# Peptides against a protein of PDB entry 8OXM, part 10

Target 1, 371 residues: chain A of PDB entry 8OXM
Amino acid sequence: FKAEFRLAGGVNLPKIIDCVGSDGKERRQLVKGRDDLRQDAVMQQVFQMCNTLLQRNTETRKRKLTICTYKVVPLSQRSGVLEWCTGTVPIGEFLVNNEDGAHKRYRPNDFSAFQCQKKMMEVQKKSFEEKYEVFMDVCQNFQPVFRYFCMEKFLDPAIWFEKRLAYTRSVATSSIVGYILGLGDRHVQNILINEQSAELVHIDLGVAFEQGKILPTPETVPFRLTRDIVDGMGITGVEGVFRRCCEKTMEVMRNSQETLLTIVEVLLYDPLFDWTMNPLKALYLQQRPEDETELHPTLNADDQECKRNLSDIDQSFNKVAERVLMRLQEKLKGVEEGTVLSVGGQVNLLIQQAIDPKNLSRLFPGWKAWV

## One batch from the design tools (peptide; made by RFdiffusion4, then SolubleMPNN)

Design b1_p8_7_s1 (from b1_p8_7, 5 letters changed)
Fold by OpenDDE base, seed 3:
Structure b1_p8_7_s1 (fold): chain B 371 residues (1-371), chain A 8 residues (1-8)
Amino acid sequence: as target 1 above (371 residues)
Amino acid sequence: LTLPPVFT
């Protein structure tokens, strides 16, 4: 290793280290502390398996349908090493950076990202009707700009077209596989875009198996398909390439039901794999700026009440695992709201749910559903 | 900053 490290920034101050391989190549790595990378490592293995299934199918292989993966080495329950996603940027940094974000550059007369966030925070405790009205006002005054990502990065028209197709395929593949696995917390900092490939890299996989639905503000969309995500696809939006790639991904997932169920079953019952949402994690994910002042450390959690009988905790866990597995089986059969759908019908329902401004307006303001 | 020997 090189003797020097850099800080990546953020609250947990992850360390960037450079390693020189025996091949003489430098490889950057990210060392995280105070973070459980076991769930990320497990979800990356599931994504690698999904990629193997997609490569075996002729139609998905011809379309180059893949989920971008990164290497994860968990070292403890609170530390690990990540492969550095070189040449990626968070979509939130490109779109809504305070100084030079694409919204500010291309739409200087629109609401600022801060004004949008403030308006949605003011209605956070209000009715769904009031949230919807304010969300529609925000959306009217904050117009999509993500089309400019490919235009800035790819000046050659033929390259630009191919990269926009690569982006659209990446969104489709990750959306459908993410839905099947119940991947949540898809805020604009947890989705990276590769500046060379235009493919998405999903990071921080700590909300899976629909655990986003049990957050204090439940997740109401199957995946991120917000206005900027759609704008990056160009003039056809969700129609044509995106829809067809979703359908072909869903066909492969449904036809691989037994393999997917068997692997997820092994993971759900692994005593070393904590995938369940806990109250502290829920508070961390949906922390309000106002609540930072009152967290005096007087959580004297008296260690006495956490002795719920190990048997009652285990029975409760098993019932949750069974419910997750049953819901995964339903998704892979095309069962939505008690109705069996075709692949095209299921994909259409998921697209409509993901773009519905009523669903988007109900999300936690930190998810930034207007971006 | 210098890494601890565990990372060398």
Scores: peptide ipSAE 0.000, ipTM 0.409, DockQ to the pose 0.025
Fold by OpenDDE base, seed 2:
Structure b1_p8_7_s1 (fold): chain B 371 residues (1-371), chain A 8 residues (1-8)
Amino acid sequence: as target 1 above (371 residues)
Amino acid sequence: LTLPPVFT
């Protein structure tokens, strides 16, 4: 390891370290503290398995459908080392950086990212109708700009077109696999874009198996397909390449039902893998920006041993795992809202759910559904 | 679960 480290931004101030491997190659790593990387490591393995399934199928292989993966080494229950995704930027950093964000550069007269967030925070405890009205006002005054990512990074028109297709395929693949696995917390800082490939890298995989639906503000979309995400696809939007790549990914997932169920079952019953949402994690994920100042960790959780009999905890856990497996089986059968759908019907429903401004307006303001 | 190779 090099003697110097850098701080990454964010509350936990991850340390960026450079190491020289036994192969003589320098590799940047991210050391996270106060974070359980076991879930990230598990989800990366599931993504690698999904990639293997996608590579075996001729139609998905021809389309180069893959989820970008990174290496995760959990060191403890609260620390680990991540591969630094070199040449990636958070989509939020590109879009809504305070000074140099694409929204500010291309739409200087629109609402600022701060104004949008403030407006949505003011209605956070209001009715769904009030949230929807304010969300529509925000969206009217905050127009998408993510098309400019590929235009800025890829000056050659042929390369630009290929990278826009790579982006669209990456969004489609990650959206469908993310939906199957119930991946949540897809805010703009948890999605990186590779500046060379235009492919997405999903990070912070701590909300999986639809645990985002049990948050204090439940997740209402199957994946992130917000206006900027769609704008990055260019003039075709969700139609054509995106839809076809979703359908082909869903076909492979549904045709791999037994394999996916077996894998997820093993993971759900792994006693070393806590995938369940806990109240502290839920509070952390939906913290108000204003509340960041006062959480001194002086919650002595007095271990009030709620001596819930070990049997009742295990029975409760098993019932949650069984429900997750049943819901996964339903998704892989195309069962949505008690109805069996074709692959095209299921993908269409998911797209409609993901772009519905009523669903988007109900999300936690920190998710930034207007971006 | 296989731990990914630790870069040493």
Scores: peptide ipSAE 0.005, ipTM 0.442, DockQ to the pose 0.028
Fold by OpenDDE base, seed 1:
Structure b1_p8_7_s1 (fold): chain B 371 residues (1-371), chain A 8 residues (1-8)
Amino acid sequence: as target 1 above (371 residues)
Amino acid sequence: LTLPPVFT
């Protein structure tokens, strides 16, 4: 290891360290403290298995359908080492950076990211109708620009076209795998894009198994398919390549039902893995930027000695695990709202749900559904 | 390279 470290920023002050391997190669790593990386590590293992299933199938292998993974090494319940996603940028940084973000560069007359956030925060406690109207006004005055990512990074037309396809395939694979695992909507900072491959890397997997639906503002989309995410696919949007890659990914997931259920069952009943949403974590994930100053209670998981009888906690946990497994089985059977759908029907429903401005307008404003 | 704020 090098003797020097850098801070990555944020409240937990994660340390960027450089290490030289026994192979003489330098590798950057992120050391997190005061953070439980077990959920990230578990979800990466599930993604690796999904990738194995996708590589075994000829149709998904030919399409190079993969979910990008990173190495996670938990060191304790509150610390670990992550592989640094070298050559990645958060899509939110590219799109809505206040200095040089793509929206500011390509749409200087549109609303600023701050104006959009303010407008949506003002209606956060309002009716669904008022949220929808303001969301449509924001969308009209904040036009998508994510097409420019591939145009800026890939100047050769043949490379540009290939990378736009790689992006579209990555969005499709991660969307369907993310839906099966119940990752829900993803904050624009928790989606990285690789500047060389145009593939997405999903980070901070602390909301899984549809636990986003029990947040104070519940999720209303199966995955993030916002206007900028779609704009990055180019002129066909969700049609053609994206839809076909979703269908082929869903076919592999549904045909691998037994394997997926068995693995998720082992994970849900692992006594070392707490995937359930606690109230403090729920509040934290949907805190307002204005509330950041006062609520630094160290989430001492230790201080809620809610001496609920161990039996009632265990019975409540088991009932949640059973419901998650049942819902996972339904998804893998194509059961949506009590109806059995074909792969094409299920994928179509999910796409329509994800792009519906009524669903997007109801999301937590902090997650920036207009981006 | 600002890591996204891992929500803290």
Scores: peptide ipSAE 0.007, ipTM 0.512, DockQ to the pose 0.099; fails the geometry check
Fold by OpenDDE base, seed 5:
Structure b1_p8_7_s1 (fold): chain B 371 residues (1-371), chain A 8 residues (1-8)
Amino acid sequence: as target 1 above (371 residues)
Amino acid sequence: LTLPPVFT
């Protein structure tokens, strides 16, 4: 290991360490603490299985439909080592960086990212109608620019076209796989884009199995398909390549029900895997930036053995696990709102739910649904 | 990547 480390940004300051392998290659690693990386490790294993299923199918293999994965090594219940996604940038860093963000560069007369956030924070506790009106005003004065990512990175027109297709395929695959697994917390800092491949890397997988719906502000979209995400697809938007790649991914997932159910069942009942949302994690994920200063959780876990009967905790956990498994089975059967849908009907419903400005306006302001 | 803190 090199003697020097760098800090990654955020409330939670991970150490970026460089190591030289026995092969003489430098490998950047990220050391996390105060976080349970077991969920990230488990979700990466499920993504690898989904990639195996997608590679077995001729139609998804020809389209190179894959979800990007990274190595995770959990070291304890609160620490681990991650592979650094070299050559990636957070989509939020590209789009809404305070100094040189693409919105500021290409749309200098639009609202600033700060003005948009402020307007949505002011209505956070208001009615759904007031949230919708302010969200529409923000959207009118904050126009998409993510098309410029591929235009800046890929100057050759043929390369540009192929990279825009790779991006669109990556969004489609990750959106459908993420929906099946109930992946939440898809804010602009939890999605990286590879500057060479234009593929997305989803990080911080700590909200899965629809646990985003039990947050203080519940998640209202199946995946991130915001205006900038759509703008990166080019003139066809969600139509054509994106829709077809979603349908082909959903077809493979639905045809692999037994495998997916068996894997998720093993994971839900693994006593070493805590996938349930705890109240402290829920508060942390939806904290205001202004409240970051004072809550040092010196949770001295005084082991007050509240002898809550182990039986009542286990029964409550089992009922939640059964409900998650039942909902996963419904998704894989195409059951939405009590109706059985075709693959095309289910994908269409999910796209409409994800782009609906009424659903987007109800999200936590930190999710940045206008981006 | 707002990744979680190192154990101090």
Scores: peptide ipSAE 0.005, ipTM 0.412, DockQ to the pose 0.069

Design b1_p8_7_s3 (from b1_p8_7, 4 letters changed)
Fold by OpenDDE base, seed 3:
Structure b1_p8_7_s3 (fold): chain B 371 residues (1-371), chain A 8 residues (1-8)
Amino acid sequence: as target 1 above (371 residues)
Amino acid sequence: LTLPPVFS
């Protein structure tokens, strides 16, 4: 390794290290501390299996449908090494950076990202009706600009068109695979875009198997399909290429039901793989800036009441795992709300749920549903 | 900053 490291920033201060391989090539790596990378590593393996299924099917292979993966090497329960996603940027950094975000550059008279966040935080404890009204006001005064990503990066019209198609295919594949696996916490910092390929890289896979639905503010959308995500697809939006790529991805997933269930079953019952949502993780994911001041460490959780009999914990875990498997089986059969849907019907329902401003307005303000 | 010998 090189003797010097850089900090990537953020609260956990991840270290960027440069490694010289035996081939003389420099490879950048990210060393995370205070973070459990086991779930990321497991989910990357599941994504690789999904990619294998998508490559075996002629229609998905011709469309180059893939979910982008990165290498993860967990070293402990709180440390690991990640492949550095060189040439990627968080969608949130491009769109809503404080100084030079695309919204500020292209829509200088719209609400600032801070004003939008403030308005949605003010109604966070209010009714769904009040949240919806304020969300619609925010959306009216914060218009989508993500179309400009491909226009800035790809000046040649033919390259621009192909990259916009690559983006649309990547959104479709990751949305359907993410829905099947119940992937949550899809905020604008957990989705990277590759500046060369226009493909998405989903990071921080710590909310899976619909565990986002048991957060203090439940997740109400199957995947991120917000106005900027749609704007990046261009004039057709969710119609045409996106819808067809979702349908072809869903067709492959449904036709691979037995394989997917077997893989997920092994993972859910792995005693080394903690996928369950815990109260501390839930608090961390939905922490309010105001609540940081009052967390005095007076959680003297008396060690006595947390002796739930090991048997009752195991029985509760098994019931949750069984419920996750049953819901995964339903999704792979096209069972939505007790009704069996066709691939086209299921994909249509998921798109409508993901773009519904009533669902989007109910999300935690930190998810930034207006972006 | 210099990495610990474990990362050399």
Scores: peptide ipSAE 0.000, ipTM 0.415, DockQ to the pose 0.025
Fold by OpenDDE base, seed 4:
Structure b1_p8_7_s3 (fold): chain B 371 residues (1-371), chain A 8 residues (1-8)
Amino acid sequence: as target 1 above (371 residues)
Amino acid sequence: LTLPPVFS
């Protein structure tokens, strides 16, 4: 095989590889990538390390602060074995399923999930002011219902309370570790809830290291803390248990700075781990139903041999990796917007950023920030 | 409703 590959356009990033056969003939092969489970596998390893750090600290251990992990065995660049998260449901399935979703069941007079999505898509290209106004109208007519998950699954009041607490701790731990790793906002189908434990399982970790900020619609929140996510915590919302668990998680992360930097540095420079956002992955993540029609591939095969010299790719990659490491170091020092914050100050800023309707209204409508 | 691709 030649070391050079061409990217073909399309959702699955098909790689055109040239191979020289044993007959000396060059043959182009279209290698349609499937999902590269290596990023998921790497992120699961980082979560296991974070869990080890959290178990070493007495305060986080007493609170049972953990990120739920699953086994990922990448078998190839295109295939792997995922551990099936048995007894989990996507939060999005419970909330906004078309037939029996909790919003439809508990709030039948509210806007449908489709109406909300339509309204937000109609303003997607409009001003931030217009997006905010429509987002507030959507939020007023689409009230949170995620409290009913624990009420439906846990009929015993003592069990219900403990499960709501487990949920709140799981959101706090995953939010702070997700912020440190730059996972950003998470689509409601990429957040599973365990029907027995009420803990969250984050799947599909293909956006990391703040690469969501370079999407066509950049993410504006440090993690998903939408109204339904908060409603699942019960009456106290983000106050009390959630905030304290965030602070204790952030304390452990900041106190483990050297370990986390060393680990992430090794991962960022691993030639087998492509964490960088590519344009096709960005398009795939934020694909609009309308954009499928106008992408006539004018394959003007202008043979601009983008002989991107391997040297220029490496230099550009290294500058991105360095910026990611610098930003990770800032987060672990509590540097936000050029100011050093205490753990409580940093956690407060992150919570405020995550719940701000102005930030939420600017998110990609596909990610359903009103849910 | 096409879910945004979950990186599937």
Scores: peptide ipSAE 0.008, ipTM 0.485, DockQ to the pose 0.129; fails the geometry check
Fold by OpenDDE base, seed 5:
Structure b1_p8_7_s3 (fold): chain B 371 residues (1-371), chain A 8 residues (1-8)
Amino acid sequence: as target 1 above (371 residues)
Amino acid sequence: LTLPPVFS
């Protein structure tokens, strides 16, 4: 290990350490404290399995449909080491950085990211109708700019086209696999973009199996397909390449139903894998920036006394696990709202749900659905 | 199979 470390931003102050391996290679690592990385490690294994399924199919292999993965080594229930995703930037940092964000650079007369956030925070406790009206006003005055990412990074037109295609494929693959696994908390800081490949890296996998629906403000979209995400695809938007890549990914997932169910079943009943949303985690994920000052959760170590009847907790857990498995089976059969859909019908429904401004307006303002 | 570098 090098004697020096850097801080990554964020509440948990993760430490970036540089390590020289026994092979003489420098490897940057992120050390997280106060974070259970077991869920991230498990979800990375599931993504690796999904990549294996996608590589076995000729149509998805030809399209190079993959989810970007990173190495996770959990050290304890509250600590671990992550591979640092070198050459990645959070999409939020590129788009809505306060100093030099792409929205400010390309759309200087639009609302600031702060004005948009303020307007949506003011209506957070209001009706769905009021949220929708303010969201539409924000969207009108905050136009997408993510097309400029590929234009800035890839000056050669042929490379630019290939990278925009790689981006579109990465969004499609991660969106469909994320939907099948019920991956939530897809805010603009939890999605990185690789500056060399234009592929997305999804981080912080702590909301899975539709646990985002039990947050204080429930998630209303199957994946992030906001206006900037669509703008990065270029003039075709969600049509053509994106839709076809979603359909081919969904086809592989549906045809791999038995494998996916068996693996998720093993994970849901693993006593070492806590995938359930706890109330403290739910509050933390949807805290107001103004409330960050006071709640140092002194999670005192009094985990001792909840010898609550193991039987009642176990029965409630098993019923939640069974419900998650049943919903996963429905998704893999194409059952949506009690109707059996074709792959094209299911993908179309998911796209419509993800781009619906009524669904987007209902999200927690910290998710930044206008970006 | 390159073994993950043992954290030394």
Scores: peptide ipSAE 0.000, ipTM 0.437, DockQ to the pose 0.021
Fold by OpenDDE base, seed 2:
Structure b1_p8_7_s3 (fold): chain B 371 residues (1-371), chain A 8 residues (1-8)
Amino acid sequence: as target 1 above (371 residues)
Amino acid sequence: LTLPPVFS
């Protein structure tokens, strides 16, 4: 390890360290403290298995459909080392940073990111109707700009076109794999974009198996397919390449049902893998000051072990695990809302759910559904 | 360091 470290941004101030490997290669690493990286490590293994399934299928292999992965080394229940995703930027940083964000640069007369956030926070405890009206006003005055990412990074028209396709394929693959695994907390800081490949890297995998639905403000979308995410696909939007890549990914997932169920069953019953949503984690996720600038002291809530009888905890856990496994089986059968759908029908429903402004308006403001 | 897979 080098003697010097840098701080990364964000509440937990992770340390960026440089390490020389036994191969003589220098590797940048992110050291997180006060964070359980076991869930990230587990989900990265599941993504690697999904990638193996996608590489075995000729149609998904030809399309290079992969979910981007990174190395995770959990060191303890509250610390670990991540591979630093060199040459990635949070999509939120590109889109909605305070001064240099693409929204401010390309749409200087639109609402600021802060104005949008403030408006949605003011209605957070209001009716769904009031949330929808304010969300539509925000969306009208905050127009998408993510198309400019590929235009800024890739000046050659042929490269630009190929990178826009790589982006669209990455969104499709990660959206469907993320939906199957029930990934939540897909806010704009938890999705990185690679500046060389235009592929997405999903980070902070602490909300999985639809645990986002049991948050105080439930998640109402299957994945992030917001207006900027769609604008990054260019003029075709969700039609053509995105839809076809979703369908081909879903086809591989559904055809791999037994493998995926077996793997997820092992994960759900691993006594070392706490995937369940707890009240403190739920509060932390939805009390995050949307302004990264406030160092909120992590309340060391002393784990007062409420000695709930071990038997009642185990029975409640097993019932949650069984329900997650049943819902995963339904997804892999194409069962949505009690109806069996074709791959195309299921993908269409998921796209419609993800782009529905009624669903988007109901999300926690910190998810930034208008971006 | 190849982390051992958390799952065998």
Scores: peptide ipSAE 0.000, ipTM 0.432, DockQ to the pose 0.024

